# Peptides against a protein of PDB entry 5OK6, part 2

Target 1, 215 residues: chain A of PDB entry 5OK6
Amino acid sequence: ELPGLDSQWRQIENGESGRERPLRAGESWFLVEKHWYKQWEAYVQGGDQDSSTFPGCINNATLFQDEINWRLKEGLVEGEDYVLLPAAAWHYLVSWYGLEHGQPPIERKVIELPNIQKVEVYPVELLLVRHNDLGKSHTVQFSHTDSIGLVLRTARERFLVEPQEDTRLWAKNSEGSLDRLYDTHITVLDAALETGQLIIMETRKKDGTWPSAQL

## One batch from the design tools (peptide; made by RFdiffusion4, then SolubleMPNN)

Design b1_p8_2_s1 (from b1_p8_2, 3 letters changed)
Fold by OpenDDE base, seed 3:
Structure b1_p8_2_s1 (fold): chain B 215 residues (1-215), chain A 8 residues (1-8)
Amino acid sequence: as target 1 above (215 residues)
Amino acid sequence: SMPPLRPP
């Protein structure tokens, strides 16, 4: 059942629990396509539930690059292409209006950066490879706040590296050279890793030498 | 093969 228009407005736009709510690390927020949201705003501000301004079901189709993997288009801008809602507000809108059939919700997490909380709309997609088989990549998503140590552990798991095998990471830079990721305690952000970047896992030889020492 | 650490 749809609440009254004033109740909808207060529930979604209330700064304590709605769109203007302070971000908190680890919380889920959801993207809503901007034109749909503006249509909803016009509907609830109009004061007539029977008006021709009814927004219909939430349709985020224009935010997706594809309907197979449901990847977001690149370069989407908050306030222009979409709005961000906290989980409670999103679930209210979905319960009231529905979501377009077959579309997944666009859920994102709040991350803690040194000076600000942000909703991480675009996690970093890294191409993980082994030093001896560059043709077999595994695409894995990481937060900008994830440690290089997590990237290394994830690479080890994906490549079924035995616990006794020693491994390290290299990032391919924009110049096509390799930068060694020495510090495993820094973040993906601190390492300036980007989506589509090749991350090479090097495995130490049984003789205790590194493959890269022969280059 | 490991890529070169520096561009050639």
Scores: peptide ipSAE 0.015, ipTM 0.632, DockQ to the pose 0.615
Fold by OpenDDE base, seed 2:
Structure b1_p8_2_s1 (fold): chain B 215 residues (1-215), chain A 8 residues (1-8)
Amino acid sequence: as target 1 above (215 residues)
Amino acid sequence: SMPPLRPP
């Protein structure tokens, strides 16, 4: 059963627990398409539940570039294309109105940047490859706040590298040359890694030489 | 086959 309209408004727009609540690192927030959200605002502010302003089920279709991988369109802007809701508010709206059939929720995490908390709408997608098989890529998402050490561990896991094997990373730059990722403690953001960038994992040879030193 | 990316 739908709560009363004033109760819905207070639950979703309450500055302590709703849309205006402070961001906290590691929390899940959800994207809601802006037009749907504005229709819901008009409905609950109208005071008549039988109004023609009923928003229907949540439909984020316009935020997706495809219905296969459910990737977001590039360049979406908060407040223009979508509204961000904390997990509790999102779950209330889904329970009251439903979500479009077969459409996944758009869940994102709050990250801590040097001077601000932000919902990371666009995590970095890296193309992980081995130095000896550049044709076999693994696409993996990382936060901008993830360390290069996590990228390396993830690459080792995806390529089934044994713990005793020594490995290192290279990034392919815009000029097509390779930059060595020496510091594994810096973040993906600090390394200026971008979506679609090729990251090469090099494995040390049994003779103690690196494949790259012979090129 | 992509040529092995030569480090400089």
Scores: peptide ipSAE 0.019, ipTM 0.655, DockQ to the pose 0.380
Fold by OpenDDE base, seed 1:
Structure b1_p8_2_s1 (fold): chain B 215 residues (1-215), chain A 8 residues (1-8)
Amino acid sequence: as target 1 above (215 residues)
Amino acid sequence: SMPPLRPP
């Protein structure tokens, strides 16, 4: 059963868990398609629960590029294409109106940047490869706040590297050359890594030499 | 800088 229209508005917009609440690192926020949200605003502001302005189920279909991996379309803009809601507000709307059948929620995390909190709508997708098999990529998603050390550990896991094997990373730059990622403590953001960027894992040879030292 | 690994 739907709560009163004024109660809905207060819970979603003006509540302690409303749309305008402060961001906190590690919290989950959810995307809602802008036209649906505007229809909901019009409905709850109209003061008539039986109004023809009833928004129906939440439908985020226009935000997805595919219904297989449920990837977002590129270039979506907050306030134009979608709104961001904190988890409590999202769960209220889903409970009241439902979510379109088969659609997953679009969950994103608040990240801590040097001067601000931000909802990370587009995490970085890196193409992980081995130095000896550049044709076999693993696409893996990382936060901008993840360390290069995490990227290296993830690459080792995906390529089934034994614990005793020594490994290091290279990033392919815009000039097509390879830059070595020496510092594993810096973030993906600090390293200026971008979506679609090729990251090459080099494995040390049994003779103690690196493959790149012969190039 | 490592020379560009040419795609095979």
Scores: peptide ipSAE 0.010, ipTM 0.637, DockQ to the pose 0.228
Fold by OpenDDE base, seed 5:
Structure b1_p8_2_s1 (fold): chain B 215 residues (1-215), chain A 8 residues (1-8)
Amino acid sequence: as target 1 above (215 residues)
Amino acid sequence: SMPPLRPP
């Protein structure tokens, strides 16, 4: 049974635990398609549970570009295309109205950036390759707050690099040249890495030389 | 011989 309309409104829209609550780094938030959410708002504000404004199941289909990988469409805007809800509020709405059959929740994390918290709706998708096989890419998502060291570890794991093998990263820049990612402690954001960017893992040769030194 | 890292 659905809670009373005023109770639903207070659970979802309150400034302490609902939609307007402060962002906290590491917390999960969920995207809700804007038209569904507006329909829900109209329903609960109308005061009539039997009204024709009943929103039905949550359906985020318009936010997805595909139903295979459940990738978000590019260029979605908060407040226009979707709203963000904290985990508790999302779980209430799902429990009350359901989620469209087979559709995954759109979970995102709050990240801490310099001087701001935000929900990271679009993690950075990097194309990881080996220096000797540029045609075999692995697309991996990273937070803007992830270190270059994590990118390197992830590349090593994906390419099954043994612990004793020495590796380093290069990023392909917009000019088509390769920039060395020397500092592994800076973030993906600090390195200005972008979605779709090619990241090349170079493995040191057994003779102690680097493949790139022969260019 | 691994092909050199040619800039793409």
Scores: peptide ipSAE 0.018, ipTM 0.657, DockQ to the pose 0.235

Design b1_p8_2_s2 (from b1_p8_2 with P1S I5L)
Fold by OpenDDE base, seed 1:
Structure b1_p8_2_s2 (fold): chain B 215 residues (1-215), chain A 8 residues (1-8)
Amino acid sequence: as target 1 above (215 residues)
Amino acid sequence: SMPPLTPP
């Protein structure tokens, strides 16, 4: 059963527990398509539960690039294309109205940046490759707050690198040259890594030399 | 320059 319209509004829009609540690092937030949300606002503000303004099931279809990988479209803007809701508010709306059949929730995490907390709507997708097989990429998502050390560990795991093998990373820059990622303690953000960027894992040879030292 | 985390 749907709660009363005023109860719905207070539960979702309450500044302490709803849409306007403070962000906290590591919390999950969810995207809701803007037109659906505006229809819901109009419905609950209208004061008539039997109104023709009933929003129906949540449908985020217009936010997705495809229905196979469920990737977001590029360039979506908060407040224009979608709204962000905390997990509790999202779960209430889904419980009351449902979610379109077969459509996954669009869950995102709050990240801590040096001066602000933000919902990371677009994590960085890196193309991980080995120096000796550039044709086999692994696309992996990372937070901007993830360390280069995590990128390196993830690359080692994906390529089944043995624990005794030494590895290092290179990033392909916009000029097409390779920048070595020397510091593994800096973040993906600090390294200015971008979605679609090629990250090359170099493995040290058994003779103790690096493949790149011969370039 | 820090890349924008979200499009402007």
Scores: peptide ipSAE 0.015, ipTM 0.519, DockQ to the pose 0.033
Fold by OpenDDE base, seed 3:
Structure b1_p8_2_s2 (fold): chain B 215 residues (1-215), chain A 8 residues (1-8)
Amino acid sequence: as target 1 above (215 residues)
Amino acid sequence: SMPPLTPP
């Protein structure tokens, strides 16, 4: 059963626990398609539960570029294409109206950036490759707040690098040259790494030389 | 910046 319209509005728009609540790092927020949300607003503000303004089930289909991998379209804008709700508010709406059959929720995390918390709608998808096999990529998602050290560890794991093997990273820049990722303590954001960027893991030779030193 | 790593 749906709660009263005023109760729905207060639960979702409550500044302490609803849409306007403060962001906290590590918390989950969810995307809701803007037109559906506006239809819901009109319904609950209308004061008639039998109104023709009933929004139906949540349908985020227009936010996805495909229904196979459920990737978001590029360039979606908060307040124009979607609204962000904290997990509690999202779960209330799903409980009341349902979610379109087979469609996954669009869950995102709050990240801590310099002087601001933000919901990370678009984490960075990097193309990880080995220096000796550039044709075999592994696409891996990272937060902008993840360290280069995590990218390196992830690359080592994906390529089954033994613990005794020494490795380092290079990023292919927009000019097509390679920039060495020296500092493993900086973030993906600090390194200005972007989605679709090629990250090359170089493995040190048994003779102690690096493959790149001979190029 | 270094030139692209080509496979050996």
Scores: peptide ipSAE 0.016, ipTM 0.614, DockQ to the pose 0.244
Fold by OpenDDE base, seed 4:
Structure b1_p8_2_s2 (fold): chain B 215 residues (1-215), chain A 8 residues (1-8)
Amino acid sequence: as target 1 above (215 residues)
Amino acid sequence: SMPPLTPP
């Protein structure tokens, strides 16, 4: 059963548990397609539950570029293409209106950046490769707040690198040159790593030499 | 600028 329209508005738009609540790092927020949300706003503000302005099921289809991987379209803008709701508010809307059949929720995490919390709508997708097999990439998502050390550990895991093997990362830059990621404590953001960027894991040779030192 | 790591 749908709550009263005023109750819906208060539950979703409030500053304590709704859309206007402060962001907290690690929390889940959900994207709602803007036109649906505006239709819902018009419905609950209209005061008539039987209004033709009833929004129907939540449908985020226009936010997706594909229905296979459920990737978001590039360049979506908060407030223009979507709104962000905290998990509680999202779950209320889903409970009241439903979500389009087969469509996954668009869950994102709040990240802590220097001096700001943000919902990370677009995690960084890196192409992880080995120095000796550049044609076999593993696409892996990372937060902008993830360390280069995490990227390295993830690469080691994906490539089944033994604990005793020494490895390091290189990023392919826009000029096609390789920049060594020396500091593993900096973030993906600090390293200016971008989606689609090639990250090369170099493994130290058994003789103690690095493959790159022979180039 | 280091050239791309080519496989040996």
Scores: peptide ipSAE 0.012, ipTM 0.607, DockQ to the pose 0.243
Fold by OpenDDE base, seed 5:
Structure b1_p8_2_s2 (fold): chain B 215 residues (1-215), chain A 8 residues (1-8)
Amino acid sequence: as target 1 above (215 residues)
Amino acid sequence: SMPPLTPP
């Protein structure tokens, strides 16, 4: 049964389990386009179910760059372009109003940074390549909280590297030089890796030498 | 030296 308008407001906007609830690391939150959400607020606050302010189905179209890969537009701002809802609140709104046909939900994770928890709206997209074939990239998404060790494991998996083969990473910096990622225990954030950055996986030769030592 | 990774 669909709840009354006041009950919808209390379910979504409450500070304990709704929009204003505390963030918790690892939890899923969802983006809702700001104008749709404001229309919903106006509808439920109006108290008339037959009001012309009915928001219709959730439509996040303006948040996407395209309808092929469903990548978000760059530079979206919380409170201006979208609002964040916890999974339970999102699922209530989808159950009540529906989601625009063919649109995926915009699910994001709460991450724990050194002094703050936040919803990671923009995970880091890295361009993974092999040292011997720089023209064949794999774009892979990582959290800022993921370790360089995870980036290395992911690169090994994507390039079908055998378990006995030794590998290491290099990052192309803004100056176009290569910085070796020595510490695999630091995070993507600690390594200052950015979206679109080229990450080179070097594989050790059978003779025990590294390809980069011949350069 | 890795050939300068020409920007794509």
Scores: peptide ipSAE 0.009, ipTM 0.575, DockQ to the pose 0.159; fails the geometry check

Design b1_p8_2_s3 (from b1_p8_2 with M2L I5L)
Fold by OpenDDE base, seed 4:
Structure b1_p8_2_s3 (fold): chain B 215 residues (1-215), chain A 8 residues (1-8)
Amino acid sequence: as target 1 above (215 residues)
Amino acid sequence: PLPPLTPP
């Protein structure tokens, strides 16, 4: 049974547990397609539970570019294409209206940036490759707040690099040259790494030389 | 500019 319309509004649209509550790093928030959300707003504000404005099941289909990987379309804008709800509010809406069959929730994490919290709607997808096999990429998702050290560790794991092997990263820049990622403590954001960017893991040779030093 | 790391 649906809660009373005023109760729904208060549960979802509030500053304590609803849409307007402060962001907290590490928390999960969920995307809701804007038109559905506006339809829901109109429904609950209308005061008639039997209104033709009933929003039906949550359907985020228009936010997805595909129904295979459930990737978001590029360039979606908060407040225009979607709204963000904290996990509790999202789960209430799902319990009340349902989610379109087979459609996954669009869960995102709050990240801490130097001066702001933000829901990271678009984590960075990096193309990890080895210096000696540029044709075999591993696409891996990272937060903008993840360190280059994490990117390196992830690359080492994906390529089954033994602990004793020394490795370093290069980023292919827009000019097609390679920028060495010297500082592993800076973030993906600080390194200005972008989705689709090629990240080359170089492995030190047994002779102690680097492959790149011989080029 | 470092040339693209060619596979050995």
Scores: peptide ipSAE 0.016, ipTM 0.590, DockQ to the pose 0.240
Fold by OpenDDE base, seed 3:
Structure b1_p8_2_s3 (fold): chain B 215 residues (1-215), chain A 8 residues (1-8)
Amino acid sequence: as target 1 above (215 residues)
Amino acid sequence: PLPPLTPP
């Protein structure tokens, strides 16, 4: 059963626990397609539960690029294409109206940037490769707040690198040259790594030399 | 320098 329209509005739009609540790092927020949300606003503000303004089930189909991998379209803008709701508010709306059959929720995490908390709608998808096999990539998602050290550890794990093997990373830049990622303590954001960027893991030779030192 | 990585 749907709660009263005023109760729905207060639950979702309450500045303490709803849409306008402060962001906290590590919390989950959810995307809701903007037109659906505006239809819901009109419905609950109308004061008539039998109104023709009933929004129906949540349908985020227009936010997805594909229905196979459920990737978001590029360039979506908060307030224009979608609204962000905290987990509690999202779960209320799903409980009240349902979600389109087979469609996954669009869950995202709050990250802490140097001066602000933000919902990370677009994590960075990196193409991880080995220096000796550039044709075999592994696509892996990282937060902008993840360290280069985590990227390196992830690459080592994906390529089954033995603990005794020494490795380092290179990023292919926009000019097509390679920049070495020296500092493993900086973030993906600090390194200005972007989605689709090629990251090369170089493995040190048994003789103690690096493959790149001969190029 | 590493050779220019052509994308696959």
Scores: peptide ipSAE 0.017, ipTM 0.631, DockQ to the pose 0.204
Fold by OpenDDE base, seed 1:
Structure b1_p8_2_s3 (fold): chain B 215 residues (1-215), chain A 8 residues (1-8)
Amino acid sequence: as target 1 above (215 residues)
Amino acid sequence: PLPPLTPP
């Protein structure tokens, strides 16, 4: 049942689980399309439940680039294209108004950066390849806070590398050269890895030599 | 020789 308009406003905007609550690392937040949210604000502020300003079901269709993979459009801006809600507030709105049929929620995680918590709306999408088969890429999403060690483990898993095989990573830089990712303890952010960047997994030869040592 | 790690 739809609660009173003042109760809706307090729950979503001013509650302990409201839009303006502090971010906490690891928590889920959800995107809501800005025009829908503004229509909801106008509705609940109007004081008339029977108003023609009723927002209807949540529809984030304009935030998606496609309805197959449900990827976000590039370049969306918080406060202009969408608002961020904590999980509890999102679930209240979905319970009250519904979500457009077949449309998934846009869930994102709070990450801990050196000086700030942030909702990671755009995780880094890396193109993982083997040094000997550059034509077969695996696109994988990583958090900016994920370690290079996790990227390496993920690459090993995707390419079915046996535990006894030694591997290392290279990143293709903007100049087209290859930078070795020596430190596996640094993050994707620290390594300045970007979406669409090619990451090359090199496998050590049985003779103990690296393929790149012959370049 | 490694194929050049440069994708074409």
Scores: peptide ipSAE 0.010, ipTM 0.610, DockQ to the pose 0.176
Fold by OpenDDE base, seed 2:
Structure b1_p8_2_s3 (fold): chain B 215 residues (1-215), chain A 8 residues (1-8)
Amino acid sequence: as target 1 above (215 residues)
Amino acid sequence: PLPPLTPP
């Protein structure tokens, strides 16, 4: 059953548990298309449940670049294109109004940056390859706060590298040269890695030499 | 509004 309009407003907009609540690292937040949210605000503020201002089901279609992979459009802006809701508020709205048929929820994580908590709307998609097979890529998403060590572990797992095999990473830069990722403790952000960037995992030879030392 | 996570 749909709650009373004042109850909906208090549940979703209440700064303790709603839209205005503080961000906390690791929490899930959800994107809601701005026009739908504004229509909902008008509906619940109008005080008439039978009004023509009823928002209908949540429809995020305008936020998606495609309906195949459900990728977000680039350059979306909070407060202009979408509103961020905490998981509880999102689940209430979905329960009350529904979500457009076939659309996935747009779930994102709160990350901790040096001076701010932020919802990571655009995680980094890296193209992981082996030095000896550049034609076989694995696309993997990482947080900007993930370490290069996690990228390396993920690459080792995807390529089924044995624990005793020694590996290292290279990033292909914009000039087409290879930059060695020496420090595995820095973040994806600190390494300035970008979406679509090629990350090459090199495996040490049995003779103790590196393939790249012969180039 | 929080800007998108642009790399610094």
Scores: peptide ipSAE 0.017, ipTM 0.511, DockQ to the pose 0.027

Design b1_p8_2_s4 (from b1_p8_2, 3 letters changed)
Fold by OpenDDE base, seed 5:
Structure b1_p8_2_s4 (fold): chain B 215 residues (1-215), chain A 8 residues (1-8)
Amino acid sequence: as target 1 above (215 residues)
Amino acid sequence: MMPPLRPP
């Protein structure tokens, strides 16, 4: 049985624990398709539980571009395409109305940027490759707040690089040239890495030379 | 800028 409509509204929309709650770094927030959410708002504000405005189960289908990897469509806008709810509020709505069968929740993390906290709806998807096999890519998601060092470690792990092997990264730029990622302490954001960007891991040769030095 | 690393 659904809780009272006023109780639903207060639980989901309150400024302390609901939709209007301040963002906190590391917390999980969830996307809810905007039309469904507006239908829910109309339902709970209408004061009639038997109203034809009942929203039904949460259906985020329009937010997805595929049903295999459940990737979000590009260019979705908060407040236009979706609303963001903190984990507690999301779980309440799911418990009350259900989630469309087979759809995963759209969970995202709050990240801390220099001057703002935001929900990172679009983590950066990088194409990791080895310098000697550019055709074999690993697509890996990173936060904008992740370090280049983490990207390098992840690349080393994916390519089974031994601890004693020395490696470094290059990013393919928009002009098709390669830029060295020298500083491993800067973030993905600071390095201006973007989704779909090719990141090349170069492995040092046994003779102590770098493959790129011979090109 | 280094030239693109070519696969060997």
Scores: peptide ipSAE 0.021, ipTM 0.668, DockQ to the pose 0.239
Fold by OpenDDE base, seed 2:
Structure b1_p8_2_s4 (fold): chain B 215 residues (1-215), chain A 8 residues (1-8)
Amino acid sequence: as target 1 above (215 residues)
Amino acid sequence: MMPPLRPP
């Protein structure tokens, strides 16, 4: 049974636990398609549960570019295309109205940037490869706040690199040249790494030489 | 075969 309309409004829109609550790093927030959310607002503000303004189940179909991988469309804007809700509010709405059959929730994390908390709607997708086999890529998502050290550790894990093997990263730039990622303590954001960028893991040879030094 | 990425 649906809660009373005033109770729904208070639970979802209150500034303490609802849509207007402060962002906290590491918390999960969820995207809701803007038109559905506006229809819900009209329904609960109308004061009549039997009204023709009932929003139906949550349907985020217009936010997805495909229904296979459930990737978001590029260039979506908060407040125009979608609304962000904290996990508690999202779960309430799903319990009350349901989610479109087969459609996954759009969960995103709050990240801490130097001067602001932000829900990271678009994490960075990097193409990880080995220097000796550029044809086998692993696509991995990273936060803009993740370190280059985490990218390197992730690459080592994906390629089953032994702990004693020495490795380093190169990024392919827009000019097609390779930029070495020397500092592993900087973030993906600081390194200006972008979605779809090729990241090459180089492994040191047993003779102590680097493959790149012979080119 | 992608050519080995030439280091600079």
Scores: peptide ipSAE 0.019, ipTM 0.678, DockQ to the pose 0.378
Fold by OpenDDE base, seed 3:
Structure b1_p8_2_s4 (fold): chain B 215 residues (1-215), chain A 8 residues (1-8)
Amino acid sequence: as target 1 above (215 residues)
Amino acid sequence: MMPPLRPP
């Protein structure tokens, strides 16, 4: 059942639990296509629930690059292309208006950066490869706040590395050279890793030498 | 021969 227009406005826009509420690390927020949201605003501000300004179901189609993997388009901007809503507000809108058939919700997490909380709309997609098979990549998603240690553990798991095998990471930089990821305690952000970047897992030889030492 | 860490 649709609540009254004023109740909808207060529920979604209030400073305590709505769109403007403070971000908290680990929370889920959702993207709503901007034009739909503006239409909803016009509808609830109009004061007539029978008006021609009814927004219909939420349709985020224009935010997606494809309808197969449901990847977001690159370069979307908050306030221009979409608005961010906390989980409670999103679920209210979906319950009231519905979501376009077949579209997944666009859920993102709040991350904690040194001086700011933000919704991480674009997590980092890294191309993980082994040093001895650069042609076989595995795409894995990471937060900017994830440690290099997590990237290494994930690579080891994907490549079925035995616990006794020693491994380390290299990142291919924009110049095409390789940078060693020495410190596993720094974040993906600190290492300036980007989506589509090649990350090479090197495995130590049985003789105790590293393959890269021979290059 | 190990392939070079740098793709060609």
Scores: peptide ipSAE 0.013, ipTM 0.666, DockQ to the pose 0.244
Fold by OpenDDE base, seed 1:
Structure b1_p8_2_s4 (fold): chain B 215 residues (1-215), chain A 8 residues (1-8)
Amino acid sequence: as target 1 above (215 residues)
Amino acid sequence: MMPPLRPP
């Protein structure tokens, strides 16, 4: 059952857990398609619960590029294509109006950057490969705030590297050459890694030599 | 800068 229109507006826009609340690192926020949200605003501001302006179920279909992996379209802009809501506000809207059948929620995390907190709508998707099999990639999502050490651990796990085997990472740069990722403590952002970038895991040989030393 | 790794 829908609460009163004024109560809806206060809960979503002006509540302690509303749209205007401060961002907190690690919290979940959700995307709502902008046209639906504007229709909801018009409905609750109209003062008539029986109005023909009723927004219906939340439908984020236009934000997705596919219905298999539920990836977002590239180049979506906050305030133009979607609105961000904190988890509590999102769950209220879903409970009141429903979510279109079969659509997953578009959940994203607040990240802490050096000078700002933001919702990370587009995490970095890296193409992880082994030095000896460049044709077999694993696409893995990372936060800009994740360390290169996490990227390395993830690559080791995906390629079933044994604990005693030594590994290191290389990033393919814009010139097509490889830059070694020496510092594993810096972030994906600090290393300027981008979506679609090839990351090569090199495994040390049993003789103690590196494959790249022979190049 | 290192050239692209090739399989040995």
Scores: peptide ipSAE 0.020, ipTM 0.686, DockQ to the pose 0.282

